# Peptides against a protein of PDB entry 3H8D: the designs that were tried, part 131

Target 1, 122 residues: chain A of PDB entry 3H8D
Amino acid sequence: DMKRQQRFFRIPFIRPADQYKDPQNKKKGWWYAHFDGPWIARQMELHPDKPPILLVAGKDDMEMCELNLEETGLTRKRGAEILPRQFEEIWERCGGIQYLQSAIESRQARPTYATAMLQNLL

## One batch from the design tools (peptide; made by RFdiffusion4, then SolubleMPNN)

Design b2_p21_2_s3 (from b2_p21_2, 13 letters changed)
Fold by OpenDDE base, seed 2:
Structure b2_p21_2_s3 (fold): chain B 122 residues (1-122), chain C 122 residues (1-122), chain A 21 residues (1-21)
Amino acid sequence: as target 1 above (122 residues)
Amino acid sequence: as target 1 above (122 residues)
Amino acid sequence: SEENWEAFLKRFEERLRKEEE
């Protein structure tokens, strides 16, 4: 349903190994989410010391946020919501287009706004 | 074309009468814009001392920004771009849904993302 | 709920820990 709100969020995280280190030794990662209406469509994880992780609905459900948007509380966290382009720019740089395309072609991707937009682009 | 980027912007403005007043006497208004791809779809003006102004493409072209998005330079102004909901919340509060609906029914509204989404809602 | 979100984050962190090992 094309009328569903597309909302994007980003929150920082500290690696478990750095949890009890001094602040200067806590390297931040970033957790990104794209919600297509109430449900997550894409998730992206930027790590300070390893390759980014890209996840798409249908294919990667077990590693993605299972909560609906309201349950996350992200809409009530100041600074968590980001512009679409702030997500997409990183997504693209991380190879997200190719990742999602492969998920579609392998029939692992659940239809979302993300799959629809990609199919419009290609 | 549903794949077009939907981008929203807000900038403050000072009333002409207040241009040369002391800062405390310069009451700020807010200029809002919704761009559907390169072209403006909706414009909204909040004034400190008069009712808000709502404008939609097709109907109000002569009162709206005539520049394409790139020409405006808004994408290069820090803090100018806002979240979709930051626009929509004000739009709704100002009666924007009814305004756009009337423009559609009178066949004055040019088809845009805004008209399409409204027609999905109704 | 906030509790569910915290639970999710905990699982996320656990996955991160396992990946670090």
Scores: peptide ipSAE 0.316, ipTM 0.614, DockQ to the pose 0.414
Fold by OpenDDE base, seed 5:
Structure b2_p21_2_s3 (fold): chain B 122 residues (1-122), chain C 122 residues (1-122), chain A 21 residues (1-21)
Amino acid sequence: as target 1 above (122 residues)
Amino acid sequence: as target 1 above (122 residues)
Amino acid sequence: SEENWEAFLKRFEERLRKEEE
């Protein structure tokens, strides 16, 4: 059902190497998630010192959040939810369109709102 | 196409009577809009001194924004775009579900994402 | 649940750690 609610979230993370450093020395990364209804459709990781990581449902399930949205508690975490464009802008900048397209073409992507939107775009 | 992007906006307004008063004496209202793709689906006004106003496409076209989303400039106004829930929570609190339902039942509402969602909810 | 979320985050962090090694 493409009428499922699309919700986007972002939370910061500190790389393990910086965990015990002074706040000023902790380089912050960002973990992004797109939930298509209760289940994650896309996940994205912005790292402070390496290329971003893009993940899409079906292809990258093992590296993605396996919890349904309610289980994550993200909806109850202040400041975690972001606007769709806040996700998409980064997604696109990081090559997400091509990444998802390739996942679709290789038949690795499971159908999500993201795949549906991309199929409309292309 | 229910795959249209749903975007929500909020901007403050000062009632005309307060336009030239001291900032502290300017009672601020809030103008809310739900755009289903390029066109407005719902509009809502929170007034500081009167009941909220609810408007839905088809029924209240003459009182609603007639500009497409791009024409409004809302997407370029910092802080204007809000999360869906930020709109919906107020909408629901102000009786929006019943208002839209009545508009649908009276065949005054044109089909929008909002009408589709309500038809799923009921 | 919070517990499950923490578990997920832990796995995420573990992956990050491994990538740093």
Scores: peptide ipSAE 0.318, ipTM 0.597, DockQ to the pose 0.428; fails the geometry check
Fold by OpenDDE base, seed 3:
Structure b2_p21_2_s3 (fold): chain B 122 residues (1-122), chain C 122 residues (1-122), chain A 21 residues (1-21)
Amino acid sequence: as target 1 above (122 residues)
Amino acid sequence: as target 1 above (122 residues)
Amino acid sequence: SEENWEAFLKRFEERLRKEEE
């Protein structure tokens, strides 16, 4: 269960408003995902000109990737997989610990590796 | 019910793989949607280098737009709205009648204006 | 599949567009 493989991914995106602009006028965002085994546990979106968006399993399922890891093709996408710390550093900087904590306390969070680790940290 | 307003939209997209290429190397696709009142009834995607994707309500909800029409902003996007025939011509060319028919016969299709019209046609 | 992934990305972009309006 908590022995499931933890894998992290990051892919860039361009805002729809910038998609047909010249390259110099395109501002890059970043989409992050933490997979606890086959299913997503956390998702994070960095935007060039608005606050980060944080999402956790159970609470934000409607906005998170519904595909299992294999279906995403992320494991086969060159440069997509990142180290755990590369995810966690940004997650923490964006207030992810507090966000997940509140989701646990409100009983909205689905139990994942992330919830278990947070409860061990606190 | 079947008096709901039928509205059709088309917007271009660039494949994620082409997003950071030079403009001459970006191949344009087209995203089509049929809204039966506030909710999507049919969706269609034309790709430059693979077969069209057809989607119908009830069967393909997980892949279709979950936003209501107002939330999409499509009614306020210049050039997005198209005539019914502009949608239907492409839908028929891509095998949409057969696709929706099979969804009805398998009891996977959610009843919509599109299912009603098809059942009247046949 | 690639199609499913692209569908997900499309919904993601739709959500982004909504938030920008």
Scores: peptide ipSAE 0.296, ipTM 0.643, DockQ to the pose 0.221
Fold by OpenDDE base, seed 1:
Structure b2_p21_2_s3 (fold): chain B 122 residues (1-122), chain C 122 residues (1-122), chain A 21 residues (1-21)
Amino acid sequence: as target 1 above (122 residues)
Amino acid sequence: as target 1 above (122 residues)
Amino acid sequence: SEENWEAFLKRFEERLRKEEE
């Protein structure tokens, strides 16, 4: 169903190592999610001290959010929802196209809106 | 092509009658647009002094933006792009579902993402 | 539910901690 609603979210996180430090010494990371309808299609993590982590449905399920969108409550969190381009811009910069393409080619990616869009592009 | 990007925008406008009034006496309206890919599918106008105006592609072409999305420059205007729900919430409150449905039934509406979504709902 | 979301976040943080070790 390519008519499913595509929604994107971002929330901050603090590294466990910084949790008990003074506020000025806490470095923020960012957790991103793309939901294709009720289920996550892509997840992305920006870390202050290491390379970005990219995750795609099918391949990386065990590291991704298992909750459907309603269960997450993200739609009810002020400031959590972001524009598609806000996600895609970061995704592209982090090599997301290549990552997803590789997952498709290895037949690890679950078909989603994201995989369909990529296949249309290529 | 149901895979076209759906993008939504909002910009303020001042009534012509208020353009030369003191700033405190200018009442703002809001212009909304839904673009289905490069072309407008729905347009909506919130006025401070009259009922909302709803417009759908095919039926109301002469009253709607004739520029494609790139030509409008909306994507380059900070704060212009809004979330789908920000558009849809207002659209629904203003009777947009019924308006679009009537346009479909009268065979006036051009098929768009909006018409397809409505037909799936009904 | 809120509890499920908190549980997810906890697992996420645990993964982060393990990566930092």
Scores: peptide ipSAE 0.315, ipTM 0.596, DockQ to the pose 0.382

Design b2_p21_2_s4 (from b2_p21_2, 11 letters changed)
Fold by OpenDDE base, seed 1:
Structure b2_p21_2_s4 (fold): chain B 122 residues (1-122), chain C 122 residues (1-122), chain A 21 residues (1-21)
Amino acid sequence: as target 1 above (122 residues)
Amino acid sequence: as target 1 above (122 residues)
Amino acid sequence: SMENLERFLAALKERRAAEEA
């Protein structure tokens, strides 16, 4: 049900090729996650030199975090948790509404808080 | 339903008696609000010289914010929105669980996300 | 601990790198 806690997280994402470079040469990406209760509902990746990657539960399970929220340790990492709007604004800007809508229409999306909210919006 | 967006806010308030004093004599309190969708579910006030005030929808409507979330302008005030845990930790510390539970048991509480979550916890 | 998450992210990073190659 939609009584589950919705929590959002963001952590830096440094490419392997940049991992051992000087700070000025580490182009920082960002990894975002939306957890609907214990399980991930959406994942988003911002990269400095390619389009954003949007992923939704059901459709993109192979590329999404398989850990439950507690296993990630994200709730214990200071500065990792973000406000819902800090996720949603980027999600919307990156075309997340259309992406999730398509996943729903194609019957690929696993029902989550995200799918429910979109269906309420449309 | 519990599909509504849960949003939390905190702003400082200065007591009327201190409003026109020098900064060192303005003892700062804190006003907290939990909005369950457009309407307030819980309100909390921290004061420097008296016990915290806890308020729940249904029971304490006369003392709570009567504005819907959009009317408050809180969503547009930088720094006002806080993480759920930033509200809940204070709420718990101030005895909010017991306060809300009593309001439910006395049939004074209006059903909200907060009442639903507490009933899930107990 | 974020050890498990770090392992996931490491694998993800490698996959993303491979996709770019």
Scores: peptide ipSAE 0.348, ipTM 0.623, DockQ to the pose 0.383
Fold by OpenDDE base, seed 4:
Structure b2_p21_2_s4 (fold): chain B 122 residues (1-122), chain C 122 residues (1-122), chain A 21 residues (1-21)
Amino acid sequence: as target 1 above (122 residues)
Amino acid sequence: as target 1 above (122 residues)
Amino acid sequence: SMENLERFLAALKERRAAEEA
């Protein structure tokens, strides 16, 4: 249902090898999530030294957050929630539209707000 | 259509009488807007010295922003855009649910994302 | 708390590290 709340989050993604290094030596990545109501619709990972990882519900469930939104605690973490555009800007730059479209066309994507928006756009 | 982008904004509201006063003597309010796609759906004004003003499309059109979203320049103003919850939290505290509901029941409200959400909630 | 998310992320980080090896 398109009436579900769409919420977007971003948190630092620090590699295990860098966890205990001095701040100047940490390579900081980012973990992004789009929740379509209680369930994740899209996940994105920015890494300092490799291509972004894009994930969509249905296709990439095994690599995506299995927790519902409330279970994550993201709604209660100050600074974690971001604007839709803050997510979408990165998503688009990383080829997310094409990735999601391909998942839809191959029937791998689970219907979400994201799939509906793309289908509305095309 | 529920597929329209919902965007929320907040900017300072300085009274005309305080415009040229020293900063310490300015009474700062806040102007809030919810845009349902290109058109405003809800407007809210916080004042330091009087009750909040709540406005809904259809009922209060004459007092609300007449510009479409793009015309306002709000999307290009750094710091103006806010999270949905940042708007809704204030909206709820100010009695916005009851205000919108009354406008719906009296057939004064223009159908918007906001009216649809409320009807979904009730 | 965010403990469950942190556990998920920890596992994810290890998986990503393994993919790079």
Scores: peptide ipSAE 0.347, ipTM 0.629, DockQ to the pose 0.353
Fold by OpenDDE base, seed 5:
Structure b2_p21_2_s4 (fold): chain B 122 residues (1-122), chain C 122 residues (1-122), chain A 21 residues (1-21)
Amino acid sequence: as target 1 above (122 residues)
Amino acid sequence: as target 1 above (122 residues)
Amino acid sequence: SMENLERFLAALKERRAAEEA
């Protein structure tokens, strides 16, 4: 519920094809996660050469991290945790509000802190 | 309301008496702030030589930062913004939950995100 | 340990690569 801790994380990922290239030739992607308590609520992927991927709980469960927060080890990875705004800013820029709204309206979204906040905003 | 952005900040301060001492002799305190939207909801001061000071909106307005978030310049100060948990961990250690609860029960606390979360927790 | 997360990410990377093909 509302008392669940909202935590946000970002980690880089490099495509397998670029794994062993010189740093200058590695195109770095970014994986973002919003955890509403122990479970992921939103996932976002930034890629160097394709559109961002936005994912929301309920709708995109099959593509989202299935690990609970503790299982991910993200809380123990230095530099992985980011400020809420650091996530939200990118989320908004990538059309996340519309994406989540559409998921809610289509009844595909599982209720999360994110859905609740959006409902409050609208 | 619930859609208001919760932002947390921490900045060091040095006592005026120590201002011109060598760094080794400066006793550094820490000033913490929780902003619920534009207005401060909680303030916390850590001192090297006295108990922490906890302040909550409504009860302690006279001792808290009167500037709105934008006016503080905190959002523009590199390294000032901290994760929610970085604030909450210290807040909890310093007895902030009890302090805020007491303020709510005595009807001294102005409703904020912090009061709402506490009510959700209790 | 982040081994489980790394496995998830590896699988994700492969899926994304396949989508690009």
Scores: peptide ipSAE 0.347, ipTM 0.646, DockQ to the pose 0.326
Fold by OpenDDE base, seed 3:
Structure b2_p21_2_s4 (fold): chain B 122 residues (1-122), chain C 122 residues (1-122), chain A 21 residues (1-21)
Amino acid sequence: as target 1 above (122 residues)
Amino acid sequence: as target 1 above (122 residues)
Amino acid sequence: SMENLERFLAALKERRAAEEA
C-alpha cells in the first residue's frame, strides 16, 4: 500500500560496556529504522568497531523492533526523525540494495514499501 | 514513476518592499517546494499578510520554479530540506488536498507523485 | 514514552555483546 506513510528514524546506540565511561571513551553507534506505516520495514545498526547490520522485515523479524511506530515513542523524540535520503544513503553504502534483493529472491522478505520500490528499480 | 525520489524544501523569503528595512520591520514569509525526482510537483508560499498560495504542476507552471532540483542548489543549502510531513502538514492545513483534487478533476494537473498519492487516498 | 523501545534496545545490546564474546 503506497499510501502508507514512510518515516525514518535514528537514535544513538551505546554499548553496555561503554555506558559508564567518560564521554570521550564512549564509542557511539547508531540504530536506524524505516517504518512503513505503523510497522518496521528495515532496520540498520552502525557500530564503531564492527560491520554494519542490515535487517529486513519478514527475514529478520526476530532481531527487529517488535513495537509499532506509536509504541516506540520515536515520533515524539526530538531529533530522532531523519530524512528518507539520510537513511537511504547509509543503507546503500552498507549494501542494503543487495541485501534486500537477496531477501526478495529467496522469498524471505515480507512485502513492504521497500520491497516495492526495489522491484520498480530493477 | 514511484521510484523517483520525493524531496521537500523550505526557505524564507523577504518581500522586496521590506528588503532594506530594519530586521524588525522585515515580515518573513516561507517558500515551500515538493520535488518529484528532478522536477517540482507542488509549490506553496506562506505570507505574513495574505492568504497562502498553493501551486501544482501542470496547472500553475508559469508561477512555479522553472529550475530542476539540481539547478536550484537547494540540496546544498543547509537547513533547506524538510521532512515530508513538515510539508504535508502545512499543505493540508492550507487546503492543498482540495486544490490538487480540483486540478485533477479539471484535467489541469500534470501527473506527479502527488497526483498518484491523492488518487490512492480517494 | 520510549520505555518500551529502550527495553528492546537494551535486549538488543545484550545480544550483540554476547555475539562478540
Scores: peptide ipSAE 0.344, ipTM 0.640, DockQ to the pose 0.325

Design b2_p21_3_s1 (from b2_p21_3, 13 letters changed)
Fold by OpenDDE base, seed 3:
Structure b2_p21_3_s1 (fold): chain B 122 residues (1-122), chain C 122 residues (1-122), chain A 21 residues (1-21)
Amino acid sequence: as target 1 above (122 residues)
Amino acid sequence: as target 1 above (122 residues)
Amino acid sequence: MKEKLERGRRRSEFIREWVAK
């Protein structure tokens, strides 16, 4: 709702194994985050050589960014913030709706803006 | 909800009276729009020399953009689309919450994503 | 458990590193 900002971010990452390779051999992945107010609601990782990783608050807390939004510094970094649809398009393509739905059904998901939106869709 | 994209746009406009002046004398205004799916939900105009104009669907249809989102070409205009908060920040500063609330209370507002969000806030 | 925590921390660290560039 309007009480908490929904903010979305995308940043590149290079695999540790590629860090010291020549630029042409550094394969780039993408890290995505949806913050519902100060706390992450969804996280998503695109990798060049393995399946995408989808994570939702409540279920996957231990594998998600533990920093609150302000601590990340993402709001202060030019080019990090993206439009909602830039996140949702990838989320849907990667099977995020099913993933979040399953987390809700198993009662693992923490209620967030994302869970509310999904329940309005179903 | 997730069934309709919420998309926000901002484009500059120059007053007709300033069109043929030197660049330094052209006072720029800003046109804002919130589209709930294909149709405009809120419109806002910042002017250099008069009060901001706030418009909401249902109440102000005759004064708002009559084109659906695709017809506007805004989705194809580089730099036109903005983040939700870039719209909401100005909307709130201009008294948009009160304006929309009054339109709802008078039963003039067409139900949109914006009306739903406001009712969740109140 | 410990492996999951390490993955989370690594993700958080690279965020800060990228932001700091």
Scores: peptide ipSAE 0.251, ipTM 0.565, DockQ to the pose 0.734
Fold by OpenDDE base, seed 2:
Formats: C-alpha cells, sequence, structure tokens
Structure b2_p21_3_s1 (fold): chain B 122 residues (1-122), chain C 122 residues (1-122), chain A 21 residues (1-21)
C-alpha cells in the first residue's frame, strides 16, 4: 500500500573498535534508514574506510533494524530525520538501484514502497 | 507519472504593509509549496491574522507560483526545503484534504502527485 | 546466520542509544 508515510533518517555511528578511543581517533560513519510506514524498507551504512553497505527488506532482514519506526525513537530526535532526496542521492551513488533491482529479480525483496518506485522507474 | 521527484519548501514573507516597519512590527507569514517534478502542485500561505490560503494546480493556477522549480531558486536556498510531513501536517490542519478533494470532484484540479495520493487515501 | 542476527541487534541498540542522548 503506497499510501503509507515514507520517512528517512540519518544518524552517525562510531565503529565498535573506535568506541573507546580518543575523539580524534573515532572515525565517524553514517547510518541511513528508509521507513515505509512503520517498517524499514532500506538501510544503508557509510563507513570511513570500507565500501558502503546496502540492505533491502526481505533479502537482508537479519542485518537490518528490527524495530518498528516508533520503537526507534527517531521521530522524536531532532536532527535525525532527513529529506527523501538526502537519502536517495546517496543510495543512487552507492549503487542502490542495481542492488534493489537484483533483489527484486531474484525474488529476495519484500514488496515495499521502494520496490514499487523502482518498478515505476524501469 | 508518479516517478517525479516530490519536493517541499517553506519561506517566510512579510506583508506589504509591514515591509518598511521596524522588525517588531513585521508580522511574519509563511509561504509553502509542493513541487511535483518541475511544476507546483500545491501552494499554501499562512497569515498572522487571517485564514490560511490553500491553492491547487489546475484550479488556482493564476494565484500560484508560475515559475518552474529550477527558476524559483528554492533548491539553492538554505533552509527553504522542508520534509514532506512538515508540509502535509499543516496542509491537513488547514483543511487541505477537503479542498483538494473538492477540486477533483468538480474537475478543476489538474492531475498531480497530490491528486493521485488523495485518491489512494479515499 | 547467528552472526548476522547479532549484528542487526547491535545496530538497533546503537540507534536507541543515540536517540537517548
Amino acid sequence: as target 1 above (122 residues)
Amino acid sequence: as target 1 above (122 residues)
Amino acid sequence: MKEKLERGRRRSEFIREWVAK
């Protein structure tokens, strides 16, 4: 159902290995999420010194946020929510379109707003 | 075509009568816009001391922004772009759903992303 | 599989931790 609210979030994260280092040695990564209504549809992680991680619902459920949107508290945290384009620009740059397309073609992707929009684009 | 990018903007405006008054006497209003791809789909104006103005493409073209999105310069103005929900919350509060619905039923509304989404909701 | 599940849980926990700040 495409009438669900689409919301996007971005928060910083520090690698486990860096968590107890001095601030200057904590290399900051970025965690991105696309929620299709209450449930996550896409997740993306940008790391300071390794390739980005792209995840899509259905295929990568075990590696993605298991909380519904309300449980995350992201909607109540100022600065967490981002514009759709702020997510999509990075998603596209990191090869997200091909990644999601591949998941759809292999029947690994759960139908989401993201899968529907991609099918509209192709 | 629902594959067009949906973008929302909000900027303050000062009433003409207040333009040359001291800052404390300049009552601020708010101008909102929803662009469906390059063209505006919805426009909304909040005023300090009169009812809000709601406008939808097709019906209210003469009162709405005549510039395409690129021409407005809004995409290059820091702080102008807002989240979809920031627009929709105000739109709904001001009776936008009924206004758009009425425009659709009377065949006054031009088909836009907004009209499509409303039809999905009803 | 177990490792992937644990990573997912850790990611969600860090979200809550950041939000709580």
Scores: peptide ipSAE 0.249, ipTM 0.566, DockQ to the pose 0.731
Fold by OpenDDE base, seed 5:
Structure b2_p21_3_s1 (fold): chain B 122 residues (1-122), chain C 122 residues (1-122), chain A 21 residues (1-21)
Amino acid sequence: as target 1 above (122 residues)
Amino acid sequence: as target 1 above (122 residues)
Amino acid sequence: MKEKLERGRRRSEFIREWVAK
């Protein structure tokens, strides 16, 4: 059902190597998720010192959050949920459109809200 | 196209009667809008001293924002955009589901994302 | 495969840890 609720989340993460450093040396990254209904459709990671990571359902299932939305607890954590545009802006900046497009064309992407929207766009 | 972007906004308003009063006497209301793509689908107003106002596209066009989303400038107003749930929570609390349902049943509501979602729910 | 699974698991654990704070 394409009427599934689309929800977006962003939480900070600290690299394991920085975990026990002084706060000033804990370089913060950002973990982004797009959930299409209960399941993740896209995941994105912004790192302090390496290129962004883009992940799409189907192609990158094994590297993405394996929890359904309810299991994550993100919906109950104040400050985690973000507006769609807050996700999409970064997604686009990171080359997400091209990444998802390529995944669709290679038949690696699982159909999601994201794939449908992209196909509608192109 | 049901793939149209759904965006929600909230801005405060001060009653004209309170416009020139001291800040402590400026009773604040809230103006809510749900845009289904470029056009408003639902509008809601919370007042300090009277019942909420609920408005749905088709039925209440003449009382709702007549500007398309871009014309409103809301997308460029920091702090105006809100999460869907922030709108829906209040909408539901104000009896919006029943209001929209009645508008649909009376054939007054214009088909929107909101009507589709409600029909999917019922 | 094993490496991919580990990456996924670590990401999920981090989510739960953050949420729990």
Scores: peptide ipSAE 0.250, ipTM 0.552, DockQ to the pose 0.774
Fold by OpenDDE base, seed 4:
Order: C-alpha cells, then structure tokens, then sequence
Structure b2_p21_3_s1 (fold): chain B 122 residues (1-122), chain C 122 residues (1-122), chain A 21 residues (1-21)
C-alpha cells in the first residue's frame, strides 16, 4: 500500500543473563524490525549462540514487538534505522522467505507489505 | 491474498442495561465482523439508539474482537455466517468506505483484504 | 486485548531502554 511507509530498524541487545557480566562476556545480539506503516510486519533476532529467530505478523504476534512504531521511539534514535536492503539481506539469509511463505500458506500471516511483496516475487 | 478466505459474520446482541427488561423493551443490536483469514479486518455494530460503530484493524484494535476466527467459535455457530454482500451492503450504508479510506490515508489501518479491495475501488 | 498489549509492552521494554540511551 502506497499509503504506508516501510521502515526498517536494527538495534543491539544483550541477553538478560549477560547483563551483569564483564564486557567481554556480554554476547551481543541484533534485533531487527520491519514496520509497515505504524505496525510491525516482520521481526528478526540474531543471536551469538543460537539460531536466528524469524517472526511474522499474525503468526507470531505474541512474540513480536507490541508497540507501534511511534511508541518505540526508534524513529528518533540516531543509528537505529537501516536501509530496506540491509534488513532483507539478513532476512533472506536466515530463510525468511520460506518462513513467510509458509505462514501465508497456512493462513497464519496477516496481510502486510511483506506478504504482498512476496506474492509478487513468487 | 488468495491464501486467505474471507468470511463474514453477524450476531445479535442485547445491551447490558436491557438484559433484565421485558422482551419488548430489549432493544436488539447487531454485531458484524469481517475476518480476513484468521484475523479480523473490520467490525461493525448497529445499535437501536445510537449511531453505528465502524472499526478497522490497525486503527481500532483495542475496540475490536481480539480473538482469532477459530477462537470466536463463530464458524461453529449456526446462522452466524453471512454472505459477503450482506456485510458490505451495511458497511457501505454506514459510511464504511470513507471510514476505511481515512484510516488508510492517515496510515492507521493495517493492511487487510479490505484495504486492498478499496485500493482497487478507488 | 489490553492484557496482550501490556505483555507486549513489557517484552519490548529493551527497545525503549536502548532508545533512551
């Protein structure tokens, strides 16, 4: 939908268990989000010691960011926003296309910009 | 999206204040829902003594059914499911097209089958 | 729905914390 801006974000995070460890022992992960307008469409988490986590709206709502884009404050944080391709490259590498496709086919994914684009791709 | 079935439902309700009144004094309202696959896309309420209520996903989530379609049990409720046109006719009569359009333009509506169809209409 | 949103807010708090830095 042309009415909604697509925006992508990436921020680092530290596992709760590592919060009080020495810096060298704090393993950094990366949290990615795709917002289709005000609402999250896809979420992705890269971890140093476990497989990537892929999440899509509709299917994984309970595990995804519940805040709308404005509530996150990400648009106001320098360095948080990334280019679309920076998200997509990782998404694809992590198997996101298949994941989203499966969610669509199982009718678990709610419609988003991402689902629409995938329809065009396939 | 062809992967998601569009289903529509209508059920009557009685206002809480009228529950214990005599039948002739129980004013019946009507609750309508459009589900785009498992997730609600539009909700509508007709009331006997106040204006219709129109709700669209994304904008009005807090006021809409929070259950997925299966959780509602509507698919198992005899007489609850209605034809698409039965919903749309009322939706249009109540100003739903404008309402949804405004929600899209203000970037409050999340993408649904309904938003996609409206894009085609206009 | 309210409860769901509250849970979501809590699990997303790390985002807000990072943003606030």
Amino acid sequence: as target 1 above (122 residues)
Amino acid sequence: as target 1 above (122 residues)
Amino acid sequence: MKEKLERGRRRSEFIREWVAK
Scores: peptide ipSAE 0.249, ipTM 0.485, DockQ to the pose 0.231

